Peptides against a protein of PDB entry 6UG1. Designs and how they scored, part 251

Target 1, 304 residues: chain A of PDB entry 6UG1
Amino acid sequence: SNEERKRRKYFHMLYLVCLMVHGFIRNEWINSKRLSRKLSNLVPEKVFELLHPQKDEELPLRSTRKLLDGLKKCMELWQKHWKITKKYDNVGLYMRTWKEIEMSANNKRKFKTLKRSDFLRAVSKGHGDPDISVQGFVAMLRACNVNARLIMSCQPPDFTNMKIDTSLNGNNAYKDMVKYPIFWCEVWDKFSKKWITVDPVNLKTIEQVRLHSKLAPKGVACCERNMLRYVIAYDRKYGCRDVTRRYAQWMNSKVRKRRITKDDFGEKWFRKVITALHHRKRTKIDDYEDQYFFQRDESEGIPD
Target 2, 301 residues: chain A of PDB entry 6UG1 as posed
Amino acid sequence: SNEERKRRKYFHMLYLVCLMVHGFIRNEWINSKRLSRKLSNLVPEKVFELLHPQKDEELPLRSTRKLLDGLKKCMELWQKHWKITKKYDNEGLYMRTWKEIEMSANNKRKFKTLKRSDFLRAVSKGHGDPDISVQGFVAMLRACNVNARLIMSCQPPDFTNMKIDTSLNAYKDMVKYPIFWCEVWDKFSKKWITVDPVNLKTIEQVRLHSKLAPKGVACCERNMLRYVIAYDRKYGCRDVTRRYAQWMNSKVRKRRITKDDFGEKWFRKVITALHHRKRTKIDDYEDQYFFRRDESEGIPD

## One batch from the design tools (peptide; made by RFdiffusion4, then SolubleMPNN)

Design b2_p28_6_s1 (from b2_p28_6, 15 letters changed)
Fold by OpenDDE base, seed 5:
Structure b2_p28_6_s1 (fold): chain B 304 residues (1-304), chain A 28 residues (1-28)
Amino acid sequence: as target 1 above (304 residues)
Amino acid sequence: EKKFEELLEEVKKKLEELLEEFKKYLFS
């Protein structure tokens, strides 16, 4: 019905806002001074120096290469620190089906939200789910004074899916779900004026995204619970930005159709949501990022 | 800590208002 379409669209937005608030809270928790002091001790001086290379005036790319090597070593150090990767409880923050949502609304199971103290303990011990691990990695980089963002691929239920039964069957559903991350890191490269993408946990990759990311889900099974639609960046200064354009090869032709921003009202509304979560002044980094997004929109062209 | 709790409450309030705006738009 038209009512069910409206209900699903509203619930998608409510769920998206809740996920974005979750990211905002986790972004604060990783700024913990107590955690920072512990995690900085994981990074040897030689690795710290690679994270903070001098500007090579002859070839700025040499400085970027040092930073990339430093980030690789940080990823290796993080793997040594992280002792236990727990499975997600059910689907974690991956996308739920409409049937699962309906069934969950009837089951008043109070999801015990992880408390700040429990999170800090989990990160400090290296015991937790992949999301906690990524968040802890961002905390470690921030502890080393790296301009690292927490990235969250928000997975609200698909309001474009009007099927009544959306049950996902199959024993491989968990493996397909976790094939791609929903949390990762970005690091500002002050030399190239670009964000570097870092997945320290899932794919264990560092990339300089040009047209597409390795972190973008591919294949039907992987996209059932992980659709690239709302990739939100949280910086150390309470900045919040939509960075979906970086990771979406086909933003205009494919991704936009599955977002609330498919219409002008939804776009304006979603900009207000981002603004509500954004608590810093604009910087020259934002200008470079917006210029990059503009160039990516022009290069994609108008979808035929 | 207090400063973040206050900020979080302000953020929640503003997001609740935005959700109500969106609800009104959908069900108008």
Scores: peptide ipSAE 0.645, ipTM 0.951, DockQ to the pose 0.851
Fold by OpenDDE base, seed 3:
Structure b2_p28_6_s1 (fold): chain B 304 residues (1-304), chain A 28 residues (1-28)
Amino acid sequence: as target 1 above (304 residues)
Amino acid sequence: EKKFEELLEEVKKKLEELLEEFKKYLFS
């Protein structure tokens, strides 16, 4: 019905806002001074120097290579720190079906909201789910004075799915779900004027995204619970930015159709949501990023 | 800590207002 379409669209927005607030809160928790002091001690001086290379005036690419090597070593150090990767409770922050949402509304299962103290303890001990692990990795890089962003791929229910029964059957459903991350890291490369993508936990990869990311879900089964639609970046200074364009090869032709921003009202509204979560002044980094997104939009073209 | 709690409440209030704006748009 039209009512069900409206209801699903509203619930998608409500859920998206709740996810974005969750990311905002986690982004503050990883700024903990107590946690920062503990995590900086995981990084040897030699690795810290690689994270903060001098500018090579002859070949700036050498400085980028040092930073990449430093990030690789940080990823290795993080794997040594992280002792226990817990499975998600149910689907974690992956996309729920409409049936699962309806069933969950009837079941007053108190979402065990992880407290700040429990999060800080989990990160400090290296015991938690993959999301806590990624968030802790961002905290470690921030503790080393790296300009690291927490990236969150927000997975609200698909308002474009109008099927009554959306039950997902399959023994491999969890394996397919966790194949791609929901949280990852970006690091600012001051030499190349680009964001470096780092997945320290899931794919254990570092990339400089040009046209596509390895972190973008591929295949039907993986996309059922992980649709690349709202990739939100949270920086150490309470910046909030939509960075979906980086990770979406087909933003205009495919991704936009699955977003609230498919229409002008939804676009303007979503900009207000981002603005409500953004609490820093604009910087030259934002200018370089916006220029990169513009070039990516031009290179994709208008969908026929 | 207090400064972030205040900021979080301001953010929540703005987002609640935006959700109501969107609800009005959908059900108009």
Scores: peptide ipSAE 0.644, ipTM 0.951, DockQ to the pose 0.845
Fold by OpenDDE base, seed 1:
Structure b2_p28_6_s1 (fold): chain B 304 residues (1-304), chain A 28 residues (1-28)
Amino acid sequence: as target 1 above (304 residues)
Amino acid sequence: EKKFEELLEEVKKKLEELLEEFKKYLFS
């Protein structure tokens, strides 16, 4: 019905806002001074120096290569620190079906909200789910004075799916679900004027995204619980930005159709949501990023 | 901590207002 379409659209937005607030809160928790002091001790001086290379005036690419090597070594150090990767409780922050949402509303399951103290303890011990691990990795880089931002791929229920029963087959669903991350890191390269993408936990990869990302879900089974639609960046200074354009090859033709921003009202509304979460002044980094997004929109063209 | 809690409550309030704005738009 039209009413069910409206209801699903509203619930999608409510869920999206809740996810974005979750990311905002986690981004603060990783700024913990106590955690920062503990995690900085995991990074040897030689690795710290690689994270902070001098600018090579002859070949800026040499400085970028040092930074990339430093980030690789940080991923290796992080793997040594992280002792226990827990499975997600149920589907974690991956996309739920409409049926699962309805069943969860009927079941007064007290969502065990992880407290700040429990998060800090989990990161400090190296015991937690993959999301906690990624968030802890961002905390370690921030502890080393790296301009690292937390990236969250928000997975609200698909308001474009009007099927009543979307039963996903249970057993193989977990492996396909966790094939691609929900959280990752970006690091600012001051030499190339670009964001470097870092997945320290899932794919264990570093990439300089031009047109395609390895982190973008591929295949029907993986996309059932992980649709790239809302990739939100949280920086160390309480900046919030939509960075979906970086990871979406087909933003205009495919991704936009599954976003609230498919219509002008939804676009304006979503900009207000981002603004409500954004608590810093604009910087030259934002200018370089916006220029990159503009070039990506021009290169994709308008969908026919 | 207090400064972030205050900021978080301000953010929540703004987001609740935005959710209500959109609800009105959908059901108008």
Scores: peptide ipSAE 0.643, ipTM 0.951, DockQ to the pose 0.880
Fold by OpenDDE base, seed 2:
Structure b2_p28_6_s1 (fold): chain B 304 residues (1-304), chain A 28 residues (1-28)
Amino acid sequence: as target 1 above (304 residues)
Amino acid sequence: EKKFEELLEEVKKKLEELLEEFKKYLFS
């Protein structure tokens, strides 16, 4: 019905806002001074120096290569720190079906919300799910004075799916779900004026995204619980930015159709949501990022 | 901590207002 379409669109927005607030809260928790002091001790001086290379005036690319090597070594150090990767409870923050939402409304399952103290203890011990691990990795980089962002691929239910029964059948559903991450890291490269993508946990990859990312879900089974729609970046200064354009090859032709921003009201509304979560002044980094997004929109073209 | 809790409550209030704006738009 038209009413069910409206209800699903509203619930999608409510759920998206809740996910974005969750990311905002986790971004504060990883700024913990107590955690920072512990995690900085995991990084040897030689690795710290690679994270903070001098500008090579002859070949700026050498400075970027040092930063990339430093980030690689940080991933290796993080793997040594992280002792226990727990499975997600149920689907974690992956996309729920409409049926699962309806069933959960009937069953008031008290989701045990992880407390700040429990999160800090989990990161400090190296015991937790992949999301906690990524968040802890961002905390370690921030402890080393690296301009690292927490990235969250928000997975609200698909308001464009009007099927009543959306039950997912399959023995491999968990493996397909976790094939691609929901949380990752971005690091500012001051030499190339670009964000470097870092997945320290799932794919264990470092990328300088040009046109596509390995972190973008591919294949029907993987996209059932992980659709690239709302990739939100949280920086150390409470900045909040939509960075979906970086990871979406087909933003205009495909991704936009699955977002609230498909219509003008939804676009304006979503900008207000981002603004409500954004608590810093604009910087030259934002100018370089906006220029990159503009160039990516021009290079995609208008879909015919 | 207190400063972030205050900021979080301000953020929640603004987001509640935005959710109500969106609800009115959908169900008007």
Scores: peptide ipSAE 0.638, ipTM 0.951, DockQ to the pose 0.885

Design b2_p28_6_s2 (from b2_p28_6, 15 letters changed)
Fold by OpenDDE base, seed 1:
Structure b2_p28_6_s2 (fold): chain B 304 residues (1-304), chain A 28 residues (1-28)
Amino acid sequence: as target 1 above (304 residues)
Amino acid sequence: DEEFERRLKEVEKKLKELLEEFKEYLFS
């Protein structure tokens, strides 16, 4: 019905806002001074020096290569620190079906909200789910004075799915779900004036995204619980930015159709949501990023 | 952190207002 379409669209937005607030809160917890002091001790001086290379005036690419090597070594150090990767409780923050939402509304299951103290303890011990692990990795890089962002791929229920029953069957669903991350890291490369993408936990990859990302979900089964629609970046200075354009090859032709930003009201509304979560002044880094997004929009073109 | 808790409350207030605005738009 038209009413059910409106209800699903509203619930999608409510759920999206809740996810974005979750990311905002986790980004603050990552900035813990106590955690920072502990995590900085995991990084040897030689690795710290690689994270902070001098500018090579002859070949700036040499400085980027040092940074990339430093980030690789940080991923290796993080793997040594992380002792226990827990499975997600149910589907974690991956996309729920409409049926699962209805069933969860009937089940007054107290969502066991992880407290700040429990998060800090989990990161400090290296015991937690993959999301906590990624968040802890971002905390470690920030502890080393690296300009690292927490990236969250927000997975609200699909308001474009009007099917009544979308029951996802069985045991393979978890493997397909976790094939791609929903949290990762970006690091600012001051030499190339670009964000470097880092997945320290799932794919264990570092990439300089040009047109395509390895982190973008591919295949029907993987996209059932992980649809790239709202990729939100949280920086160390409480900046909040939509970075979906980086990871979406087909932003205009495919991704936009599954976003609230498909219409002018939804676009303006979503900008207000981002603004409500953005608590810093604009910087030259934002200018370089916006220029990159502009070039990506021009290169994709307007879908026919 | 009391400053963060204040900031969070302000964010929650603004986001509630935006959700109401969106509800009105959908059901008008």
Scores: peptide ipSAE 0.592, ipTM 0.946, DockQ to the pose 0.880
Fold by OpenDDE base, seed 2:
Structure b2_p28_6_s2 (fold): chain B 304 residues (1-304), chain A 28 residues (1-28)
Amino acid sequence: as target 1 above (304 residues)
Amino acid sequence: DEEFERRLKEVEKKLKELLEEFKEYLFS
């Protein structure tokens, strides 16, 4: 019905806002001074120097290569720190089906909300789920004065799916779900004026995204619970930005159709949501990022 | 912690207002 479409859109928006607030709160917990002091001690001076290379005026690419090497070594150090990767409880923050949502409304399952103290302890011990591990990695980089963002791929229920039964069948559902991350890191490269993508936990990759990312879910089974639609970046200064354009190869043709921003009202509304979560002034980094997004929009073209 | 809690409350207020705006748009 039209009513069910409206209800699903509203619930999608409510769920998206809740996820974005979750990311905002986790981003604050990453900024813990107590955690920062502990995590900075994991990074040797030689690795710190690689994270902060001098500008090579002759060949700026050499400075980027040092930063990339420093980030690689930080990933290796993080793997040594992280002792226990827990499985997600149920589906974690991956996308739920409409049926699962309806069933969960009937079951008052007390979601055990992770407290700030428990998060800080988990990161400090190296014991937690992959999301906590990524968030801790971002905390370690921030502890080393690296401009690292927490990236969250928000997975609200698919309002474009109007099927009543959306049950997912299959024994491999968990493996397919966790094949791609929903949290990762971005690091600002001051030399190339670009964000470097870092997945320290799942794919263990560092990439300089040009046209496509390795972190973008591919294949039907993987996209059932991880649909790239709302990739939100949280920086150390309480910035909040939509960075979906970086990771979407087909933003205009495919991704936009599955976002609330497909219509003008939804676009304006979503901008207000981002603005409500954005608590810093604009910087030159934002200008370079917006220029990159503009170039990506032009290069994709208007879908026929 | 207190500053962040204040900020979070302000964010929550604004987001509730935006959710009502969206609800009104959908059900008008």
Scores: peptide ipSAE 0.591, ipTM 0.946, DockQ to the pose 0.883
Fold by OpenDDE base, seed 3:
Structure b2_p28_6_s2 (fold): chain B 304 residues (1-304), chain A 28 residues (1-28)
Amino acid sequence: as target 1 above (304 residues)
Amino acid sequence: DEEFERRLKEVEKKLKELLEEFKEYLFS
C-alpha cells in the first residue's frame, strides 16, 4: 500500500538517524585522552616518523609512499594488539530485513548497550567485535596525531523493498555478511591532497580510491545485508561529512535510488541532518574533497 | 565530558525536530 511505503520510508529515516548518532558518539569515545596515551605506546618512533614524513619538494609521491608504509606498519601493530575478535551478536549493525525488524519489535529484548567504559576497556585489551577493532585503530592513529576519520557505512532497512516477506534464504552465511566492512578508516594525505582509505580489520587493505573501492560490496549475497548507501565520515574535530560519492561508482544511476536523497526534499533534509552532526568550521581539506566529489559526479554523468 | 553531553543534547533536539519535519512531509 501507499501507507506501508510511507511507513517504511519513515522507519528507514529514523533508523538512519539513530545509526548516525551512534557513529557520532563512537567518534567522541575514540577521542579519549586516557585511551590515546595508552595506544600511542603501541607505535614505535620509527613508525611515527613514517606517519609524519617531511615534504619531498622534488617528488611529493615519496612522502605519500612513506605515509602508506607507516599506515601498513600500523595495521601490522594493530593485528598484534588485537587478541580476540568476537563475532557479532546476530547481524551487528548490518542491514536487517523488514521481517526481522517486526519480529524484534515484538521481542522486548533488553539490548545491552555498550557503555563508554566498556568500549575503552575492550579497545585497551584488544578484545571485541570488528567494529570496536576498527574504532580502536582510528584511536591509535589519532593518538599519533594523524588526521584519521572514522567511516561508517550506515545500513538502515531498505525502504525500496516493498515485499511483505523479506526473509533472507537461510543460506546467508555469516561469512557473506561480514565479507565487506561496515566501519573503516580514512587518513588525510597532505601531499596528494586526498583521503587514503584504510580497512585494518576485514580486508586488511590500504587504497587510494579513484573510481571504485575494494570496500564496496559486490554480489547478491553480500549486498543483502550490506548495501552501500550512506557512508558517513567522522573526524577528530567533530566534523561529519557524507563521503558516499567516494565509494559509490554508480552514485547517480544506482545508489541514489536507494537513498532518502532521491528527491529534493530528502536531499535538503539529509543536509540538515549532516549539519546537525557537524561541529567544526570548514577547512581547505573540505574544499579538496568537494572538488573531488564534483569531478566524480561529472565523470559518472547523468544516467540515460 | 560535560561539554560533549551538552553538544549531544543539542544534536538530539535538532534531530528530533528534523524527524518531525520529515514525518509531516510524508503524511501530509
Scores: peptide ipSAE 0.593, ipTM 0.947, DockQ to the pose 0.878
Fold by OpenDDE base, seed 5:
Structure b2_p28_6_s2 (fold): chain B 304 residues (1-304), chain A 28 residues (1-28)
Amino acid sequence: as target 1 above (304 residues)
Amino acid sequence: DEEFERRLKEVEKKLKELLEEFKEYLFS
C-alpha cells in the first residue's frame, strides 16, 4: 500500500538518524583522554615519525609513502593489541529486514546498550566486536595526533524493498554479512590533499580511493545486509560529513535511487541532519574533499 | 563530560524536530 511505503520511508529515516547519533556518540568516546594515553603507548617512536613525515618538496609522493608505511605498521600493531574479536550479537549494526524490525518491535528485547565505561575497557583490553576494534584503531591514530576520521556505513532498512517477507536464508548469512565492514577509518594525507581509507580489522587494507573501494560491498548475498548508501565521516573536531561519493562508483546511477536524497526534499532534509551533527567550522580539508566529490560526479556523468 | 551531554541533548532535540518535519511531509 501507499501507507506501507510511507511507513517504511519513515522507519528508514528514524533508523538512519539513530545510527548517525550512534556514530556521533562513538566518535566522542574515542576522544577519551584516558584511552588516548593508553593507546599512544602502543605506537613506537619510529612508527610515530612515519605517521608525521616531513614534507618532501621534491617529491610529495615520498611523504605519502612514509605515511602509508606508518599506517600499515599501525594496523599490524593494532592486530597484536586486539586479542579477541567477538561475533556480533545477532546482526549488529548491519541492515535488518522489515520482518526482523516488526518482530523486534513486538519483542521488547532490552538492547543491552554498551556503556562508555564498557567501551573504554573493551578497547583497552583488546576484546570486542569488529566495530569496537575499528573505533579503537581510530582512537589510537588520534592519540598519535593523526587526523583520523571514524567512518560509518549506515545500514537503515531498505525502503525500496516493498516485499512483505524479506526473510534471509540463515546459514551463510553471517559470513556474507561480515565480508565487508560497516566501520572503517580515513586518514588525511596533507601531502596529496586526499583522504586515505584504512580498514584495520576486516579486509586489513589501506587504499587511496580513486574510482572504487574494496570496502564497497559486491555481490547479492553481501548486499542483503550491507548496502553502501550512507557513509558518514566523524572527525576528531566533531565534524560530520557525507563521504558516500568516495566509495560509491555509481552514485548517480545506482546509490542515489536507494537513498532518501533521491528527491529534493530528502536531499534538503538529509543536509539538515548532517548540519545538526556537524559541530566545527569549515576548513580547507573540506574544500579539497568537496572538489574531489565534484570531480567524481562529473566523471560519472548523468546515467543514460 | 557535561559539555558533550549538553551538545548531545541539543542534537537529539534538533533531530527529533527533523524527524517530525519528515513525518509531516510523508503523511501530509
Scores: peptide ipSAE 0.589, ipTM 0.946, DockQ to the pose 0.848

